Peptides against a protein of PDB entry 4CIC. Designs and how they scored, part 134

Target 1, 148 residues: chain A of PDB entry 4CIC
Amino acid sequence: KVSTKGHYGVQAMFDLAQHFGEGPVSLKSIAERQGLSEPYLEQLIAVLRKAGLVKSVRGAQGGYILAREPRDIKVGDIIRVLEGPIAPVESVSQDDPEHSLKFDFSVTKSVWEKVKKSIEEVLDSITLADMLKDAEEAQMAQGYMYYI
Target 2, 147 residues: chain B of PDB entry 4CIC
Amino acid sequence: KVSTKGHYGVQAMFDLAQHFGEGPVSLKSIAERQGLSEPYLEQLIAVLRKAGLVKSVRGAQGGYILAREPRDIKVGDIIRVLEGPIAPVESVSQDDPEHSLKFDFSVTKSVWEKVKKSIEEVLDSITLADMLKDAEEAQMAQGYMYY

## One batch from the design tools (peptide; made by RFdiffusion4, then SolubleMPNN)

Design b2_p22_4_s1 (from b2_p22_4, 10 letters changed)
Fold by OpenDDE base, seed 2:
Structure b2_p22_4_s1 (fold): chain B 148 residues (1-148), chain C 147 residues (1-147), chain A 22 residues (1-22)
Amino acid sequence: as target 1 above (148 residues)
Amino acid sequence: as target 2 above (147 residues)
Amino acid sequence: KAALDLPVQPDGPAAIDLPVQP
């Protein structure tokens, strides 16, 4: 499970990507479209804003926009901001120096480091622009299924 | 975090791989070597045994062995047995049919499916034999640092 | 260090919980 935080953070950022160039989007409208509670979305957006992934616009047409183009925001960037560094395993505390376990621990750790690296590579290979494209392709495919 | 269950399951299976061909290993000895509680290890081994990854041997030299050679056991097999299918996201319950969220949900879902697939590919590419080899290489490298 | 908690669902897919460390 990507944490609910990571999942909803990607959804909220994707919603902002869909509206990129249309001006500021209200938190209420994002919450409604993404099935999120507005208070929960406020917390997510606050973190994303502090990290410089989103900007707040003030005024009557106030709201949020992506701080960068969708192509310049990786899913990995969103996840790292919301969840921190991807760690595939709990750091078993290094605290017991005496047990011969150091060696076996190193091998199992290397497995999880490989998993981490693969997750990072995938998440860093996907931009919000890629997600927009995938959405367009899926919408087109669904349109074709109704014509068959 | 691979669940503590998955992590310790891989450690226990790796311990059994290190002793593969030497005969049955006691749960106590695995627990001591892997820093696990024996009761916790009993639960893990029960699941792994039921899945056919380990065998119990009865008698005075009783214990557990790998049911297959280390090369025939993937890390992915261990994780799937202990944790079930790898799901990268909580199934947000499909239960609200009315919200227009289906489409946006599909795209975000595809991202997580790509992550899932990547994890599965990695875990299915690593066998207990690969882990044994990595252990030998690390032991050799450590031996060279002391000289 | 954010740990990817894979919750063992007894009958469901293992979910990788990425714990948000603050």
Scores: peptide ipSAE 0.022, ipTM 0.773, DockQ to the pose 0.142; fails the geometry check
Fold by OpenDDE base, seed 5:
Structure b2_p22_4_s1 (fold): chain B 148 residues (1-148), chain C 147 residues (1-147), chain A 22 residues (1-22)
Amino acid sequence: as target 1 above (148 residues)
Amino acid sequence: as target 2 above (147 residues)
Amino acid sequence: KAALDLPVQPDGPAAIDLPVQP
């Protein structure tokens, strides 16, 4: 399950992708379009900026832009930046000595590793450019539905 | 992420699979082998029993057994029983009107649906029989490392 | 509508919490 942080991070990055090449986008405008709180978005954008996925532009018409082309940003890259490595299972914190999983059953771990790999493969197969294309196709389909 | 409930549920079901055909297994013995609290395991087993994945055997040598053969129980079945439908994203409760995602961006939803589908496909591709086989192969590999 | 919190472990795989809808 993608956290709220990952979900909103992907939405914010997708908003920036939709405006790619149009210049800097204000956090306020992203927040308004995506239904996010501006303070929460500031925190997300700060992390994404530190990871080099977004750039800050200063000035009266300042804001944020994608640091790379939409095709060069995977959904998996956004998730890893915001949420760290994709893990399929809570590592039971070793710190509860009473529930020391004495048997790290390699087999159950392998199931979760397969799930992890599958999630990673999916998220790494989707770029912001793919999302833009899907949005255009969806808009075209909606446009056709209003003309019939 | 599989919840602790899903994780421990799969462990408990795998323990029952390892003893399939040997008769009923006590919750105490499962708890001891899997490093689970017996009260927590009782809750998990109650859900799994209600879903028809395990059977209770009564008597002095009573306990639990798998209700079906290990090959007929998918990991996905266990997870769905314990955790419900696999959801890749928190459905933002529509009930916070201030954070009404006005744009249910069909596109972001589609990403998470792809993730969901992928998780479901993986978990539905793994049976308890596959896990038993993997355990046997791992034991053989460990046995060869000691020789 | 329960969100799956992926706990980010700094050095390990982040767990995805699957919300059980009742």
Scores: peptide ipSAE 0.022, ipTM 0.777, DockQ to the pose 0.181; fails the geometry check
Fold by OpenDDE base, seed 4:
Structure b2_p22_4_s1 (fold): chain B 148 residues (1-148), chain C 147 residues (1-147), chain A 22 residues (1-22)
Amino acid sequence: as target 1 above (148 residues)
Amino acid sequence: as target 2 above (147 residues)
Amino acid sequence: KAALDLPVQPDGPAAIDLPVQP
């Protein structure tokens, strides 16, 4: 499950990708376009900046830019930064000592590991550049529907 | 993300698969083997029973059995029964009217749909029979390490 | 539609919870 944090993080990074090469984008403008609260976006951008996926630009035309080209940022990279390692199942918190799961359910664990690997492969196969291309194709398809 | 409910549901169904053909298994015995509370397992089994994945047997040797053969039960079937449709992202509840996500983020949605499809394909490719086979192979491998 | 929340654990693998809708 991708959290709201991961989802909005990908949206914010995609917004920055759409403006890549146009200069710094303000948090306010991203928040308005993506339907996010500015304070929430500040928290997301702070994490993404610390991870080196986003750069801050200072000044009157300041804001944020992608730290790398859209083709060099995978969706998986964004998710790993925001969510940490992709885990397919809740780690049953070891904190309930009475429910020491004595059995290393190696077989059930292997199912979840297969799910994990599959998610990772998908997210690592999609770049922000792929998302930009998909957006352009979708816009062209919509544009053709308005002219027919 | 598979919830604790989905995880324990798969464990309970796998326990029933290991005993398939041996007759009814008591909830107590499943709970003991799987490290689950009996009341929690009762709730899981009630849902699985209602969905027709498990049958209850009444009597002194009563308990639960799989309603189908292990080969006819996918992990995806168990997860869909317990968790509902696999969704890769939280549906931002439409309930906050101020954050009407005006943009059908069709592109970001397509990413999550690809993730969903991938999860579904994996979970629908694994049966309880596949899990039984994997368990047998793992037991044999452990048996060879003790010699 | 059961939305997958990845709980961000500060120090552990992000476990994926599938929300059970009734």
Scores: peptide ipSAE 0.021, ipTM 0.772, DockQ to the pose 0.191; fails the geometry check
Fold by OpenDDE base, seed 3:
Structure b2_p22_4_s1 (fold): chain B 148 residues (1-148), chain C 147 residues (1-147), chain A 22 residues (1-22)
Amino acid sequence: as target 1 above (148 residues)
Amino acid sequence: as target 2 above (147 residues)
Amino acid sequence: KAALDLPVQPDGPAAIDLPVQP
């Protein structure tokens, strides 16, 4: 489960990608389009800005832009910024020293590390540019279904 | 995140796999080895039993066994039984009709479906027999480090 | 360490919560 934070962060970054090259986008407009509260989006954008994924533009037509091209931002980059490292399991507090079977924990841990790696590989394989392309393809497919 | 339920379910099933062919294992012994509360393990085992992954054996030496061979039980089977289908994102309640950009939700959804598929493929590629083998290999590797 | 929470939906797919490690 991408946290709500990660999910909305990807949505907000995707919205900024759709407007990339058109100039600054207001948080209000992103919030309205993505159905986010503006205060919540402000918190997300603050984190994303601090991480260098977005830039603030000042002025009457100010707002936010992507700090890099959509092709240079992976979904994995967004998730790591908002959520930190991807962990597939809660660290059951290893602090109970009475868990004598250290060995079983190692094998189970290896399963979850494989899941982690798989998630990381997927999220690092998808850029905002890939998402834009998928959006365009889906929009074209819908457009063709209305003309037939 | 595999829920605590899924995590402990895999541990309990792995414990039963380690004892496969030795006869029934008591919940108490599994709980002690895996550091689970016996009442919590009873709830897990009840679900796993209902799904046909474990069998209850009655008698003085009664307990639980795997219902199938370790090679015939995937980690994905255990997780699906305990947690249901793997979902990579909370369904943000699609019920807010004011989300006018139906389209953005479709692309974001596709990202999460790719993550889901990847997790399912991994979990379906690992059997309890694979876990047993990995355990044996790790135990041998530790044994060779002590000589 | 932040951990993915898979919410068990009783009748639906469990969502994987990706936790942020501090």
Scores: peptide ipSAE 0.020, ipTM 0.767, DockQ to the pose 0.131; fails the geometry check

Design b2_p22_4_s2 (from b2_p22_4, 8 letters changed)
Fold by OpenDDE base, seed 2:
Structure b2_p22_4_s2 (fold): chain B 148 residues (1-148), chain C 147 residues (1-147), chain A 22 residues (1-22)
Amino acid sequence: as target 1 above (148 residues)
Amino acid sequence: as target 2 above (147 residues)
Amino acid sequence: KPALDLPVQPDGPPAIDLPVQP
C-alpha cells in the first residue's frame, strides 16, 4: 500500500507535470485541484524539493515547478523520496524488539523480496510523462463518447 | 506493505505446510517456531480457519492442519483472507471524510491499479509448495557449502 | 522510521500498505 503521503505526492507531482512549461504553480492552486490541505502539501513539497524533484520559484509569480522533465521522473522516484525504499512487509524488528524474529525465515523474506521487486518494476516503468499521456488519451476518449 | 498480520499469517501457513502430512500441529509449537505470541496466532488461525485454509483437529493430538495441499494454497489466498483485497493505496476516503478525494483522478487510480495487479500476480504465482521447494533448495545449498 | 502499517479496515477489504522504512 502506498501511504497517503505517497499517493498525494504522486498527485501533486502529476499536477506539476500537467503545468510543466507554464511556469510556477502556487501550492494553493495545487491544493485546490488535488483536494489537499495546503499545510499538508507544503510538507510534501518540502520533501520533494529537498530531493530535487521540484524547484521553488520566488517572486510575485512564484511557486513550484518540476525540477526535471516529466519523462525523467518515475512514479518510483516520487515514492522513494516520500516513503523511502519500497518495502513489501513492515520490518517486524521495529515494533517488538523482544520479538526480534531470530528466524529470519529466508523463504518468507524471498516472497516479500519478489513482491518488492515487482512493485519497483511497475513504479519505475511509469513516468509522469506516461501519466500525462494516459490523461490525454482518457480525455480524448471522453470527448469521443460525447460526440457519439 | 503486507501488514504484520499478513506476514505472520504467511509464516504460520508455511509452518503448517512444512508439517503437512505429519498430522495436527499445536498453536504453541507454531508460535514457538515462528516467534509469534500464542494469543496472536490464535487470532490469525481463527481467520484462516474461517476462510477454509486451515482445519482444526480435536483431541489429545489436536491442533491445526492445512485444509488443502500446499500446492493449492497461494500466498495471495492467505493475504486476501487476512488482509482482504490487495489495495496498493490506502483508501483516502476513510480517514478524512472531508478530504473525500472528489477528484478520483482516473490516471493516478490507474497507476495504483497497475501496482495492485502486479502484486496480485506475484502473490498468486507463489504457492506454499513453491515456498517448501525454495526452503529445501536453500537447505541443500547450505549443506553443499559445508562440504 | 515507523513502518507503514497497513490499516486493516475492520469491515473493508484489507489494503496492503507499502512499508516506508525510516
Scores: peptide ipSAE 0.020, ipTM 0.778, DockQ to the pose 0.127; fails the geometry check
Fold by OpenDDE base, seed 4:
Structure b2_p22_4_s2 (fold): chain B 148 residues (1-148), chain C 147 residues (1-147), chain A 22 residues (1-22)
Amino acid sequence: as target 1 above (148 residues)
Amino acid sequence: as target 2 above (147 residues)
Amino acid sequence: KPALDLPVQPDGPPAIDLPVQP
């Protein structure tokens, strides 16, 4: 599961990608376009900024920009920043020593590692530039549907 | 994330696969081998049984068996039964109508659909028979490391 | 850091909850 945090983080980063080169975007404008609460977006942007994916610009025309070009930001980079490493299986809380998974079943672990790798490969294959292209293609397809 | 339920469900099904053809296995014995609580395992097995992945055998030598051969049970089948469909993104609770995702962003949705498809392909490519083979290979490799 | 939590969908292929590794 991509958490709500990962989902909204990708949406916020995609919004910043759509405005890349137009200057700083206000959190309010991102929140309004993406249907996010501004306080929640502030938390996401703070994490993304700390990770160097987003820059804050100060001043009257201040806000946020992508720290890199859309082609240089993978969806996997966003998810790793927001959610940490992709883990396919919940860490059984080490807190119950009696239920210590005595069998670190190498076999079940290997299944989850294969799942992890597959997710990583997909998320690392998609850039914000790919998402922009897909959006343009979708808008063109919709535009053609309104003219037919 | 595979939930604890999915994880332990795959472990329990794998235990039943290891004993496939040996007859019914008691929940107690599965719980002991897999480090699971018996009550938790009962809940997992009840779901797996209802889905037709496991059969209960009654009697003095009663217990549970796989309902199909290990080669005919995918990891994806187990996870679908226990956790339902692979959803790559948490359903934003429909409960806040004010935060209705006005933009069903087709683009972000497409990213998650790609992730979903990739997970499904992996889980549907692995059978309990593949897991048995991997376990045998791992045991052989460990056996060679002790000599 | 939170792990990818894949939502459990009721009627489809397995929802994988990706663990949040600390």
Scores: peptide ipSAE 0.021, ipTM 0.781, DockQ to the pose 0.113; fails the geometry check
Fold by OpenDDE base, seed 1:
Structure b2_p22_4_s2 (fold): chain B 148 residues (1-148), chain C 147 residues (1-147), chain A 22 residues (1-22)
Amino acid sequence: as target 1 above (148 residues)
Amino acid sequence: as target 2 above (147 residues)
Amino acid sequence: KPALDLPVQPDGPPAIDLPVQP
C-alpha cells in the first residue's frame, strides 16, 4: 500500500514534470491542479527538496522545479524519499515484548521479500518521463473519441 | 503493506499446511507454534473458515484442518480473504470530504494499477505447497551446515 | 519500521499501505 503521502507526492512530482522547462511553478498552482491542500503540499515539497528531487526558485515568479529531468526520476525514487524503503510487512514494533514473538519463520519472510522485490522492480521501471508519455497517449485517445 | 492480519493469517494457514493429513490441529497448538494469541487466532480462523479455506472438526480431538490441499491454496487467496482485494494506494476514505478530492489522475492511477497487478501476480504464484517445499529446502540447508 | 497495511475495503478497491522503514 502506497500511503496518501506517497500518492500525493507522485502527483505533485508529475505536475512539476508536466511544467518542466516552463520555469518555476507555484505551490498554489500545484495544489489547485492536483486537489491538494497547500499546507500539506508544503510538507511534501520540503521532503522532496531536502532529498534533491526538487529545487526552489526565489522571486516574484518563484516556485518549484524538478531538480533533474523527468527521465532521471523514477517513481521508486519518489516513494523511497517520502516513505523510506518499501517494506511488505509491518515490523511488529519491539515495544510489545509479549507480542514481539518475531517468529521469523524464514518461509513467510521469503514470501514478503518476493512481494517487496516485485514492487521495487515496478516502481523503479517507471519514470516521470514514462508518465508524461502515458498522459499524452491518453489525451490523444480522448481527442479521437470526439471526432467519431 | 501486508497488515499484521494478513501476515498472521499466512502463518496460521502455513501451520495448518505443515500438519495437513495428520488430522485436526487445536488453535492452542497453532498459537503456541506461531507466537500468536489464541483469541486473535480465533478471529482469523473464523474469517478463513467462513471463506472455506479451513474446516472445523468437533470432538475431544477437535480443531481445524485445511479445507483444500496446500497446492490448491494460494497466498493471494489468503490475503484476499483476510484483507479483501489487494490495493496499491490507500483509498482516501470518502469520510473526509475535504481530502476526498479523488483526483483520478488517470496516469497516477495507472502506476498504482501496475503495482497492484505485480503484487497479485506474486501472491497468486505462491501456494502453501510451495511454502512447504521452501521450508524443507531450508531445513536441509541447515542440516548440511552442521555436518 | 512501518509495515504494509493492506486496508481491506469492504466494497471498494483494496488499499495497500507501503510501510516506510526508517
Scores: peptide ipSAE 0.021, ipTM 0.774, DockQ to the pose 0.144; fails the geometry check
Fold by OpenDDE base, seed 3:
Parts: structure tokens; C-alpha cells; sequence
Structure b2_p22_4_s2 (fold): chain B 148 residues (1-148), chain C 147 residues (1-147), chain A 22 residues (1-22)
């Protein structure tokens, strides 16, 4: 599961991607468009800024911008910043001394590591530019449905 | 994340796979070998039994067996029974009326659906028989390190 | 480090929660 933090972080970053090149976006406007509380968004943006994914612009028309082009930001990068490494299973306490338990644990661990790798590959294959393209394609498809 | 329930369910099913063909395994013995509480394992096994993945055997040497061969049980089947469908994201309340929000939600939803599909494909590609083979290979590799 | 928690969809069987490695 991508936590609520990761999910909303991707939404906020996607909002910034949609406005990329238009100048700074206010946290208030992002919060309104993404259905987020502004205080919660401030916390997310602070983390994303520290990680160098977003920049703050100061002034009367200040706000936030992407620190990189949408094509240079993977969903996986956002998630790793907000959530840390993708973990597929809770650390079951390794404290059981029996050799058989350790072995069964190793095989089951391998299953979850395969799941982890698969998630990482997917999230690293999707950029904010890919999301923008998908949005544009979906909007065109909806626009065509109104003209038919 | 596979929940603790899914994780322990896979462990319990794998334990039953290791003993497949040897007869019924007691919940106590599974609990001891898997580091699970017996009451917790009873709850897991009850769900797995209702789903037809395990069978109960009655008698003095009673216990549980796999209801199917290890090759016919995917990890994905176990997870779907215990956890239900793999969901990549919490349902964010769709109640925001603005069209832009719905659209952004759709694109982000698609990302998570891709993650879901990828997890499902992985979990559906792994059977209990594959896990048994991996265990045997790992045991052989450890045995060769002692010689 | 926090780990990626996958959220539950309401209408389907429960979502798999991904655990945090320490």
C-alpha cells in the first residue's frame, strides 16, 4: 500500500506538474484542487522540498514549482522521499531460534522481495510526464465523448 | 504491503505444503514451527478452510491438510482469501465536486492500478510448489556450504 | 524510514498493506 502520505504526495506533485512552466503555485490552490488540507500539504511539501523535488518561490506571487522537469521525476522518487523504501512485508520478529523457522522465513521473504521489486519497477517506470500524457489522453477521450 | 494476516497465512500454507502427502498436520505443530500463536492460526485456518484451500481431518491424528496440491495453490490465491483483492491505494473520498479533482484522481488511480496489477501478476506466478522448490534449492545450497 | 502502505479499496476484498522494513 502506498500510504495516504505517498498518495497525496503524488497528487501534489502531479498538480505541480500540470502547472509546470506557468510559474509558482500556491499551497492553497494545490490544496483546493487536490482536496487536501493546507496544513497537511505544507508538511508534504516541506519533505519534498528538502529532498529537492520542489522549490519554493518567494514573493507576492510566490509558491512552489517542480525542481526538475516532469520527465525527470519518477513516481518512485516521490514515494521513496515520502515513504522511504518500498517494503512488501512487516518485519516479523526474527527471534525464533529454530532452523526450520529461519528457512521458511527465507522463502516467504523471497516472495515479498519479488513483490517489492515489482512495485519498484512499476513506480520507477512512471514519470510525472507520463501522468501528464495519460491525463491529456483521458481528457481528449472525454472531449470526444461530448462531441459524439 | 501484505498484512501480517497475509504473511502468516502464506507461512501456514507453506508449512502445510512441506507436509503434503504426510497426512494431517496439527495446528499446534504449525504454530510452533511458524512462530504463530495457536489461536491466531486457528482464525487463519478457519478462513482458508472456508475458502477451500485447506481441509480438516478429524481423529486422534487429526489436523489440517492442503485441499489441493501445492502446484495448484498460488500465493495470490492465499492472499485474496485472507486479504481479499490487492488494493494499492486507500479509497480517497470521491466527494470533491470539482471536475479537475476527479481527473487528477483518475490519473493517480491508474498509477495505483498498475501497481496492483503488477503485484497480482507476481503473486499469481508463485505457487506453493515453487516455494517448496526454492526451499529445497536453498537447503541444498546451504548443505553444499558445509562440505 | 517509513515504508509504503498500500490503501484498501472499499468494494473489493481487503487491500494488501505493505510493511516497513526497519
Amino acid sequence: as target 1 above (148 residues)
Amino acid sequence: as target 2 above (147 residues)
Amino acid sequence: KPALDLPVQPDGPPAIDLPVQP
Scores: peptide ipSAE 0.020, ipTM 0.776, DockQ to the pose 0.120; fails the geometry check

